# Peptides against a protein of PDB entry 5OK6, part 13

Target 1, 215 residues: chain A of PDB entry 5OK6
Amino acid sequence: ELPGLDSQWRQIENGESGRERPLRAGESWFLVEKHWYKQWEAYVQGGDQDSSTFPGCINNATLFQDEINWRLKEGLVEGEDYVLLPAAAWHYLVSWYGLEHGQPPIERKVIELPNIQKVEVYPVELLLVRHNDLGKSHTVQFSHTDSIGLVLRTARERFLVEPQEDTRLWAKNSEGSLDRLYDTHITVLDAALETGQLIIMETRKKDGTWPSAQL

## One batch from the design tools (peptide; aimed at target 1 L178 P211 Q214)

Design b1_p12_5_s1 (made by RFdiffusion4, then SolubleMPNN; from b1_p12_5, 6 letters changed)
Fold by OpenDDE base, seed 4:
Structure b1_p12_5_s1 (fold): chain B 215 residues (1-215), chain A 12 residues (1-12)
Amino acid sequence: as target 1 above (215 residues)
Amino acid sequence: SAEEEAFRNSFK
């Protein structure tokens, strides 16, 4: 059942628990398509529950580039294409209006950057490959705040690398050359890794030599 | 392999 219009507005726009509440690292926020949200605002501000401005079910279709992997379109802008709601507010809206059938929620995490909290709408999608099988990639999402060490561990897990095998990472740069990711303690952001970038896991040979033949 | 060679050739 839909609550009163004023109650809806207070619940969703409340500065303490609503859209404008402070971001907290690790929390989940959700994207809502901007036009739908504006329609909802107009509806609840209109004061007439039977108004023709009823927004209907939440439909984020225009935010997706595909309905297979449900990837977001590139270049979406907060306030223009979507609004961000905390989990509680999102769940209220879904409960009240529903979500388009078959469409997943667009859940994102708040991350802590050096001087700001941000909802990470676009995690970094890396293409993980082995040095001897460059054509078989595993696409994995990482936070900008994840360490290179996590990327390496993830790669090892995906490729079922045995614990005794020694591995290291290379990033293919825009020039097509490989940059060694020496420091595993820096973040994906610090390493300036980008979505779609090829990350090559090199496995040390049994003879103790590296396939790259570089020190 | 050709892939291993391609890998090696990607180094500066």
Scores: peptide ipSAE 0.282, ipTM 0.880, DockQ to the pose 0.399
OpenDDE base, seeds 1, 2, 3, 5: peptide ipSAE 0.223, 0.218, 0.237, 0.194; ipTM 0.847, 0.853, 0.864, 0.840

Design b1_p12_5_s2 (made by RFdiffusion4, then SolubleMPNN; from b1_p12_5, 5 letters changed)
Fold by OpenDDE base, seed 4:
Structure b1_p12_5_s2 (fold): chain B 215 residues (1-215), chain A 12 residues (1-12)
Amino acid sequence: as target 1 above (215 residues)
Amino acid sequence: SAVEEAFRNSFN
């Protein structure tokens, strides 16, 4: 059941638990399509629950580039294309108005970047491959705050690398050459890895030599 | 193999 219009506004827009609340690392926030949200604002600000400005169910369709993987369109901008709501506020809106049938919520995490908290709308999607089979990739999402070590572990898991096998990572750069990811303690952000970038996992040979050593 | 060559070429 829909609460009073003023109550809705207070629940969603407040600075304590609503849209204006401080970001906290690790928390989930949700994207709401901007036009819908503006319609909702107009509705609740209008003071008439029977107004023609009723927003209907939440529909984020315009934010998605596909309805298969539900990947976001590239280049979406906060405040222009969408607004961000904390989990509680999002769930209120969904409870009140519903979400378009079949659409998943667009959930994102707050991450801690140097000197700022940010909702990570676009995690880094890396293409993980093995050095000896560059044509078979695993696309995996990583936070900018994830370590290269996590990328390596993830690659090992995806390719079912045995514990005794030694592996290391290379990143294909914009020039087409490979940069060795030596430090596994730095973050994806620090390593300047980008979405769509090819990450090559090299496996050490049984003789103790690296495939790349002969290059 | 073509894959190996591609890998090698990535280092050049």
Scores: peptide ipSAE 0.171, ipTM 0.829, DockQ to the pose 0.501
OpenDDE base, seeds 1, 2, 3, 5: peptide ipSAE 0.075, 0.094, 0.117, 0.153; ipTM 0.776, 0.793, 0.776, 0.799

Design b1_p12_5_s3 (made by RFdiffusion4, then SolubleMPNN; from b1_p12_5, 4 letters changed)
Fold by OpenDDE base, seed 2:
Order: C-alpha cells, then sequence, then structure tokens
Structure b1_p12_5_s3 (fold): chain B 215 residues (1-215), chain A 12 residues (1-12)
C-alpha cells in the first residue's frame, strides 16, 4: 500500500536518508529518470492521492541506449536527465510504484576521488586482450578508483593465466602506440585509461624473455 | 602471424 503523500516526500527527500543525504564511498545509489521523478514530486506535493498526476511505475527507458546490455546513453547529466537516490529511497519508490517490467535498476557506487565523493555513473570499460591474440577481446568494467593491479589480476583471471606465469600490461594510447603500465599501484584514473581503450596483457615466455623485448 | 605483426606495429 502507498503511504501518505507527506510521508513519501519525507522519506525520499529528507536530508538524513533521502536524496540530499551525504555521499559515502562504497554505498549504492540509483538513477531515476528526471521526468518521472518530477511527476512524482508533483503528485506528492499536490496533496491528493487520487490526482491525475500519479506517476505510474518507474520507467528509465529514455536513459538506456539499448535494451540488450542496458547500457546508459552517453552524456547524461544529473539534475537534467536523472536524479540520484540512495538505496533506501530507491527501494521505497520501487515498492510503492514498481519498476517497468523487464527493466533493470540502474545501480551505481559512490567512489572517493582525491578531493570529492561522487556517484560513478560511468565506470570505465576496458578492452582486455592478450599480446598473441589481439582479436579476442574481453570488455570489463572498472572503477576509476580501481588499481592497475586489479586490472592485471582481472585480465589474468579472464584469460585463465596460471599463477606461475608472469604478466604485464600495455595500454594503447591515442596515437596508436603502446604505453607500458609499470606502476600497478596507481588507479585507472591516474593512468588516464578511458572507455573503449585497448589494454594488452603480455605474458612472459618460458625462456624468461618478453615478447615485446624482441620488437 | 598477423596478430604478432599487429602487436609489433602497436609499439611503433
Amino acid sequence: as target 1 above (215 residues)
Amino acid sequence: SAVEEAFKASFA
């Protein structure tokens, strides 16, 4: 059953647990399409639960570029295209109004950057390949705050590299050349890695030589 | 292989 309109407003918009609550690293937040949210605001602020302003089920369809992988459109802007809600508020709205059938929630994590916490709406999608099979890519999503070490471990796992095999990463830069990722402790952000960038995992040969050393 | 050449070309 829908709670009273004033109760809905307080639960979703209050500064302690609602939309305006402080961001905390690691927490989940959810995107809600802006027009739906504005319709909801009008409904609950109108004071009439039988009003024609009833928003219906949550529908984020306009935020997606496809209904196969449910990827977000590029260039979406907070406050214009969507609003961000903490998990508790999102779950309340879903329980009250429902979510469009078959449509997944748009869950994102709060990340801690050097000077700010933010919801990471667009994580980095890297194309992972092996040096000896550039045609077989694995697209993997990473946070800007993830270490290059995590990228390397993920590549090793995806390609079923044995623990005794030594590996290292190269990033293809905008000029088409390869930059070696020497420091595995820096972040994806620090390394300036971007979505769609090719990351090549090089595996050391049994003779102890690197394939790239012969180039 | 074509793949190895592509890898080599990426270092140029």
Scores: peptide ipSAE 0.147, ipTM 0.823, DockQ to the pose 0.521
OpenDDE base, seeds 1, 3, 4, 5: peptide ipSAE 0.109, 0.068, 0.094, 0.088; ipTM 0.803, 0.760, 0.795, 0.783

Design b1_p12_5_s4 (made by RFdiffusion4, then SolubleMPNN; from b1_p12_5, 6 letters changed)
Fold by OpenDDE base, seed 4:
Structure b1_p12_5_s4 (fold): chain B 215 residues (1-215), chain A 12 residues (1-12)
Amino acid sequence: as target 1 above (215 residues)
Amino acid sequence: SAVEQAFRNSFN
């Protein structure tokens, strides 16, 4: 049931637990389409619960590029296309107004970047392939804060690499050449990996040689 | 193979 308008405003916009609350790494935040949110603001600020400004159910349709994978459109901007709400606030709004049928929530995590916390709206989607089968890719999302080691482990898992097999990663750069990802301790961000980038997992041969050694 | 060659070409 809908709380009073003032209560809604306080609950959602509260600086301690609402939209303005500090970001904390690891917490979940949710995207709300900007126009809907503005409509909601107008509604609760209007002081009349029977107002024609009632926002209806949350509808994030315009944020999605597809309704299959529910991937976000590229280039969305906070404050222009969407607002970010902490989990509690999001759940309140959903409870009060509902979410458009069939739409998943757009949940994102707060990450710790150098000198700043940020809701990672766009995790890095990497195309993982094996050196001997570049045509078969696994698209996997990684946080900018994930290590290259995690990327490697993930690749090994996806391709069912045996524990005794030795593997390493290459990243295809913008020029089409391959850059070796030597340091597995640096982050995806540090390695400057980008969405859509091809990451090649090279598996060492049984004879101990690397396929790339025959350059 | 063509794939292997493509892989090699990525290093050039």
Scores: peptide ipSAE 0.157, ipTM 0.825, DockQ to the pose 0.466
OpenDDE base, seeds 1, 2, 3, 5: peptide ipSAE 0.102, 0.082, 0.110, 0.063; ipTM 0.786, 0.775, 0.792, 0.754

Design b1_p12_6 (made by RFdiffusion4)
Pose (drawn by RFdiffusion4):
Structure b1_p12_6 (pose): chain A 215 residues (1-215), chain P 12 residues (1-12)
Amino acid sequence: as target 1 above (215 residues)
Amino acid sequence: ASAALEAWSAAQ
């Protein structure tokens, strides 16, 4: 059952429960298509529960590239294309109005940057492959703030690399050559990695030689 | 460079 209009307003807009919730690293926020949010706003501020301004189910279809991979469209601007809600507010709105059938939520996380916290709407999507098959990829989203060491550990896990196998990473650049990702302590941002980039994990041979020594 | 890399990968 729907809460009253003022109750909905307080839950979604205010304090710890709503849009005014402070940004804390690691917390989840969700994207809501702006037109739907504005319609909900007009409805809850209108004083009439029976109004035709009732927004209906949340539908973020215009925010997605397609329904095959459900990727968020690039180039979206907060306040123009979408509004961010904390996880609780999103949960409440979905429980009240529903979410379009078959459509996934768009969940993003707050990250820490040198002097600010922000929701990372566009993390870096990396294609992780082993050197022996450059077409067999695990597509994984990493934060700009994740370390290269995390990228390596993730690639190892995704490919079920055994503990005794030694592995290291390369990145294929826009010129089609390879840049060695030497330092595991630096971040994805420091390494200037971009979405869609191919990350190659090579495995050391039993004799101690590396496949890349042949390049 | 890309062709060399694909050929090398196929030889692994």

Design b1_p12_6_s1 (made by RFdiffusion4, then SolubleMPNN; from b1_p12_6, 9 letters changed)
Fold by OpenDDE base, seed 5:
Structure b1_p12_6_s1 (fold): chain B 215 residues (1-215), chain A 12 residues (1-12)
Amino acid sequence: as target 1 above (215 residues)
Amino acid sequence: SEQLLLEHSASL
């Protein structure tokens, strides 16, 4: 059953638990397509529950580039294409109006950057490959706040590298050259790694030499 | 400088 319109507004828009509440690192927030949200706002502000402005079920279809991987379209802008709601508010809306059948929620995490907290709408998708088999890539999502060490560990796991094998990472830069990721303690952001970037895992040879030449 | 010699450099 739908709560009263004023109650809906207060639950979703308030500054304590709703849309306007402070971001906290590690918390889940959800994207809601802007037009639906504006329709909902108009409905609840109109004061007539029987109004033709009833928003129907949440439908984020326009935010997705495909219905296979449910990847977001590139270049979506908060406040223009979508609004962000904390988990509690999202779950209220879903319980009241439903979500379009078969459509997944668009859940994102709050991350802590050096000077700001933000919802990370676009995690970094890296193409992980081995130095000796560039044709077999694993696309893996990372936070901008994840360490290069995590990228390396993830690559090792995906390629089933044994614990005793030494590995290191290289990134293909925009110039097409390979930059070695020496510092594994810096973040994906600090290393300026971008979505679609090729990350090459080099494995040390049994003879103790690296495939890379020191020139 | 270190240069990684990729065995399948054709796809780079």
Scores: peptide ipSAE 0.053, ipTM 0.726, DockQ to the pose 0.143
OpenDDE base, seeds 1, 2, 3, 4: peptide ipSAE 0.022, 0.033, 0.020, 0.021; ipTM 0.651, 0.723, 0.630, 0.650; seeds 2, 3 fail the geometry check

Design b1_p12_6_s2 (made by RFdiffusion4, then SolubleMPNN; from b1_p12_6, 8 letters changed)
Fold by OpenDDE base, seed 5:
Structure b1_p12_6_s2 (fold): chain B 215 residues (1-215), chain A 12 residues (1-12)
Amino acid sequence: as target 1 above (215 residues)
Amino acid sequence: SMEELERHSASL
């Protein structure tokens, strides 16, 4: 049942549990298309439940670039294209108004950066490949806060690398050269890795030499 | 280079 308009506003817009609540690392937040949200605000602030300003189902269609992978459009801006809601507030809105048929929720995580917490709307999609088969990629999503060590472990897992095999990473840079990712303790952000970037996993030869040492 | 790595990978 749809609660009273004042109750809806208080539940969604309050600073303790709603839209304005503090971000906490690891929490899920959800994107809501800005025009829908503004329509909802107008509806609940109007004070008439029977108003023609009823927002209908949440429709995030304009935020997606495709309906296959449900990828977000690039360059979306908080406060212009979407608003961010904590999980509880999102679930309330979905329960009250519904979500457009077939659309997935746009769930994102709060990440902790050195000086700020933010919702990571655009995690990094890396193209993981093996040095000996560059044509076979695994696209994997990583947080900017994930370590290069996690990228390496993930690559090893995806390529079914045996525990005894030694591996290392290279990143293809914008110049088309390969940069060695020496430090596995730095983050994806610190390494300046970007979406669509090719990450090459090199496997050490049985003779103890690296394939790249012959280049 | 990437091209050298590709060439090497094709030889492995």
Scores: peptide ipSAE 0.024, ipTM 0.680, DockQ to the pose 0.707
OpenDDE base, seeds 1, 2, 3, 4: peptide ipSAE 0.023, 0.023, 0.024, 0.022; ipTM 0.668, 0.672, 0.663, 0.673

Design b1_p12_6_s3 (made by RFdiffusion4, then SolubleMPNN; from b1_p12_6, 8 letters changed)
Fold by OpenDDE base, seed 1:
Structure b1_p12_6_s3 (fold): chain B 215 residues (1-215), chain A 12 residues (1-12)
Amino acid sequence: as target 1 above (215 residues)
Amino acid sequence: SDELLEEHSASL
């Protein structure tokens, strides 16, 4: 059963637990398509439960690029294309109105940047490859706040690198040259890594030489 | 395969 309209409005829009609540690092937030949300606002503010303004089920179809991988369209803007709701508010709306059949929720995490907390709508997708097999990539998502050390560990795990094998990373830059990722303590953001960027894991040879040092 | 790292590192 749907709660009363004033109760719905207070539950979703209240500044303590609703849409206006402070962001906290590591919390889950969800995207809701803007037109659906505006229709819901009009419905609950109208005061008539039988109104023709009933929003129906949540449908985020216009936010997706495809229905296979459920990737977001590029360039979506908060407040224009979507609104962000905390997990509790999202789950209330889904329980009251439903979500379009077969459509996944658009869950995102709050990240902490040096001066701001933000919902990370677009994590960085890196193409991980080995130096000796550039044709075999693994696409992996990282937060902008993840360290280069995490990227290296993830690459080692994906390529089944033994603990005793020494490895390092290179990033292919926009000019097509390779920049070595020397500092593993900096973030993906600090390294200016972008979605679709090729990251090459180099493995040290058994003779103690690096493949790249034989130039 | 090593050649491709060699070609790209030669541009540094």
Scores: peptide ipSAE 0.017, ipTM 0.587, DockQ to the pose 0.113
OpenDDE base, seeds 2, 3, 4, 5: peptide ipSAE 0.015, 0.016, 0.015, 0.013; ipTM 0.552, 0.571, 0.568, 0.557; seeds 2, 5 fail the geometry check

Design b1_p12_6_s4 (made by RFdiffusion4, then SolubleMPNN; from b1_p12_6, 5 letters changed)
Fold by OpenDDE base, seed 5:
Structure b1_p12_6_s4 (fold): chain B 215 residues (1-215), chain A 12 residues (1-12)
Amino acid sequence: as target 1 above (215 residues)
Amino acid sequence: SDAALEAHSASL
């Protein structure tokens, strides 16, 4: 059963648990398509539950590039294309109106940047490859706040590298050259890694030499 | 050489 319109408004728009609440690192927030949200606002502000302004089920279809991988379109802007809701508010709206059948929720995490908390709508999608098989990529998402050490560990796991094997990373830069990722303690953001960037995992040879040093 | 990794990377 739908709560009263004023109750819906207060539950979703409040500054303590609703849309206006402060961001906290590690929290889940959800994207809601802007036109749907504006229709909901108009409905609950109108004061007539039988109004033709009823928003129907949440439908984020316009935010997706495709209905296969459910990737977001590039260049979406908060307040223009979508609104962000904390998990509690999202779950209320879904319980009241439903979500379009088969459509996944667009869940994102709050990340801590040096001077700001932000919902990371676009995590970095890296193309992980081995130095000896550049044609076989593994696409993996990382937060901008993830360390290069995590990228390296993830690459090792994906390629089933044994714990005793020594590995290092290279990033293909915008000039097409390779930059070695020496510092594994810096973040993906600090390393300026971007979506679609090729990350090459080099494995040390049994003779103690690196493949790159022999080239 | 780093150059050959660069060349392979440039060809991708």
Scores: peptide ipSAE 0.015, ipTM 0.591, DockQ to the pose 0.147; fails the geometry check
OpenDDE base, seeds 1, 2, 3, 4: peptide ipSAE 0.015, 0.015, 0.015, 0.014; ipTM 0.593, 0.595, 0.588, 0.584; seeds 1, 2, 3, 4 fail the geometry check

Design b1_p12_7 (made by RFdiffusion4)
Pose (drawn by RFdiffusion4):
Structure b1_p12_7 (pose): chain A 215 residues (1-215), chain P 12 residues (1-12)
Amino acid sequence: as target 1 above (215 residues)
Amino acid sequence: PPHASQFEELYA
């Protein structure tokens, strides 16, 4: 059952429960298509529960590239294309109005940057492959703030690399050549990695030589 | 510089 209009307003807009919730690293926020949010706002501010301004189910279809991979469209602007809600507010809105059938939520996380916290709406999607098959990829989203060491550990896990196998990473650049990702302590941002980039994990041979020595 | 195609050639 729907809460009253003022109750909905308080839950979604205010304090710890709503849009005014402070940004804390690691917390989840969700994207809501702006038109739907404005329609909900007009409804809850209108004083009439029976109004035709009732927004209906949340439908973020216009925010997705397609329904094959459900990727968020690039180039979206907060306040123009979408509004961010904390996880609780999203949960409440979905429980009240429903979410379009078959459509996934768009969940993003708060990250820490040198002097600010922000929701990372566009993390870096990396294609992780082993050197022996450059077409067999695990597509994984990493934060700009994740370390290259995390990228390596993730690639190892995704490919079930055994503990005794030694592995290291390369990145294929826009010129089609390889840049060695030497330092595992720096971040994805420091390494200037971009979405869609191919990250190659090579495995050391049993004799101690590396496949890349042949390049 | 090394090219990703060299891995394709090695493991074709």

Design b1_p12_7_s1 (made by RFdiffusion4, then SolubleMPNN; from b1_p12_7, 5 letters changed)
Fold by OpenDDE base, seed 4:
Structure b1_p12_7_s1 (fold): chain B 215 residues (1-215), chain A 12 residues (1-12)
Amino acid sequence: as target 1 above (215 residues)
Amino acid sequence: KPLVSDFEKLYA
């Protein structure tokens, strides 16, 4: 059942628990398509529950580039294309209005950057490959705040690298050359890794030499 | 710096 219009407004826009509440690292927030949200605002502000401004079910279709992987379109802008709601507010809206059938929620995490909390709408998608099989990539999402060490561990896990095998990472740069990711303690952000970037995991040979030594 | 193509050549 839909609560009263004023109650809806207070619940969703409440500064303590609603859209405007402070971001906290690790929390989940959800994207809502801007036009739908504006329609909802108009509806609840209109004061007439039977108004023709009823927004219907939440439909984020315009935010997706595909309905297979449910990837977001590139270049979406907060306040223009979508609004961000904390989990509680999102769940209320879904409970009240529903979500378009078959459409997944767009859940994102708050991350802590050096001087700001931000909802990470676009995690970095890296293409992980082995040095000896560049044609078989594993696309994995990482936070900008994740360490290169995590990228390496993730690559090792995906490729079922045995614990005794030594591995290291290379990143393909914009010039097409490979940069070694020496420091595993820096973040994905610090390393300036970008979505779609190829990351090569090199495995040390049994003889103790690196394959790249032959390059 | 090595190129991606260098690795490709090693295992082509």
Scores: peptide ipSAE 0.530, ipTM 0.950, DockQ to the pose 0.892
OpenDDE base, seeds 1, 2, 3, 5: peptide ipSAE 0.519, 0.522, 0.522, 0.518; ipTM 0.949, 0.949, 0.949, 0.948

Design b1_p12_7_s2 (made by RFdiffusion4, then SolubleMPNN; from b1_p12_7, 5 letters changed)
Fold by OpenDDE base, seed 4:
Structure b1_p12_7_s2 (fold): chain B 215 residues (1-215), chain A 12 residues (1-12)
Amino acid sequence: as target 1 above (215 residues)
Amino acid sequence: APLVSDFEKLYA
């Protein structure tokens, strides 16, 4: 059942637990399509539960580029295309209004950047490949805050690299050349890795030489 | 710096 309009407003917009609450690293936030949210605001501010401004079920369709992988469209802007809600507020809205049939929630994590907390709406999607089979990629999402070491470990896992095998990473830069990711302790952000970037995992040969030594 | 194509050539 829908709570009173004033109660809805307080639950969702409340500065302690609602939209305006402080971001905390690791917490889940959810995207709500802006027009729906504005319609909801108008509805609850109107004071009439029977108003024609009833927003209906949450529909984030316009935020998705596809209904197969449910990837977000590129270039979405907070406040223009969507509103961010903390998990509690999102769950309230879903419980009250429902979510469009078949649509997944758009859940994102708060990350801690050097000087700011941010909801990471766009994790970095990297194309992981082996040096000897560049045509077979694994697309994997990483946070900007993830280490290159995690990228390497993930690549090793995806390619079933044995523990005794030594591996390292190369990133294809904008010029088409390969940059070595020497420091595994820096973040994806620090390494300036971008979505769609090719990351080559090189495996050391049994003779102790690197394949790239022949390049 | 090596090119992606350099790796491709090694295993072509």
Scores: peptide ipSAE 0.517, ipTM 0.946, DockQ to the pose 0.882
OpenDDE base, seeds 1, 2, 3, 5: peptide ipSAE 0.503, 0.506, 0.506, 0.507; ipTM 0.944, 0.945, 0.945, 0.945

Design b1_p12_7_s3 (made by RFdiffusion4, then SolubleMPNN; from b1_p12_7, 6 letters changed)
Fold by OpenDDE base, seed 4:
Structure b1_p12_7_s3 (fold): chain B 215 residues (1-215), chain A 12 residues (1-12)
Amino acid sequence: as target 1 above (215 residues)
Amino acid sequence: APLVEDFEKLYA
């Protein structure tokens, strides 16, 4: 059953637990399509539960570029295309109005950047490949706050690299050349890695030489 | 700096 309109407003917009609550690193937030949310606002502010302004089920369809991988469209802007709700508020709305059948929730994490907390709407999708098989990519999402070391570990795991094998990373830059990711302690953000960027994992040869030494 | 093409050539 839907709670009273005033109760809905307080639960969703409450500054302590609602939309305006402080961001905390590691917490989950959810995207809600802006037009739906505005319709909901109009509904609960109208004071009439039987109003024609009833928003219906949450429908985030316009935020997705595809219904296969449920990837977000590029260039979505908070406050224009979507609003962000903390998990509790999202779950309330879903329980009250439902979510469009078949649509997954758009869950994102709060990350800690040097001077600000932000909901990371667009994690960095990297194309991981082995130096000797560039045609077989593994697309993996990373936070901007993840270390290059994590990228390397993830690549090793995906390619089933044995612990005794030595590996390193190269990133394809915009000019098409390869930059070595020497410092594994810097973040994806610090390394300026971008979505769709090719990351080559080079494995050291048994003779102790690197394949790239022949380039 | 090496090119992606250089790796491709090594294992083509």
Scores: peptide ipSAE 0.507, ipTM 0.945, DockQ to the pose 0.892
OpenDDE base, seeds 1, 2, 3, 5: peptide ipSAE 0.501, 0.503, 0.502, 0.504; ipTM 0.944, 0.945, 0.944, 0.944

Design b1_p12_7_s4 (made by RFdiffusion4, then SolubleMPNN; from b1_p12_7, 4 letters changed)
Fold by OpenDDE base, seed 2:
Structure b1_p12_7_s4 (fold): chain B 215 residues (1-215), chain A 12 residues (1-12)
Amino acid sequence: as target 1 above (215 residues)
Amino acid sequence: PPLVSDFEKLYA
């Protein structure tokens, strides 16, 4: 059942799980296309439930660059292109109005940065490859707050590296050269890794030498 | 630092 218009406004904007609630690391937030949200605001503020301002189903189609992988368009801006809602508020809106058929929710996580929490709308997609087979890439998503150690562990898992095998990472820089990721405790952000960046996992030889020692 | 092409040459 659709709640009263004032109740909807209070629940989504000013409730305990409203849009203005504090961000908490690890929580899920959802993107809502800005035009739909503004239409909803106009509807609930108008006070007429039978008005022509009814927003209809949530439709985030304009936020997606494709309907295959449901990737977001690049360069979307909060407050201009979309609104962020906490999970409870999102679920209320979906329950009241529905979501466009076949369209997935745009769920994102709150991350903890050194001085701020933010919703990570654009996690980093890295291209993971083995040093001896650069043509076989695995695209894997990471948070900016994930450690290089996690990237390495993930690469090892994807390439089925045995626990006894020693591995290390190289990142292709903007100049096309390879920088070794020596410190595995720093974050993806600290290492300045970017979406689409090539990450090479080097595996140590059985003789104890590194393949790169021949470079 | 090595180039990506250096690894390609080792295993080409």
Scores: peptide ipSAE 0.492, ipTM 0.944, DockQ to the pose 0.856
OpenDDE base, seeds 1, 3, 4, 5: peptide ipSAE 0.491, 0.490, 0.492, 0.490; ipTM 0.943, 0.943, 0.943, 0.943

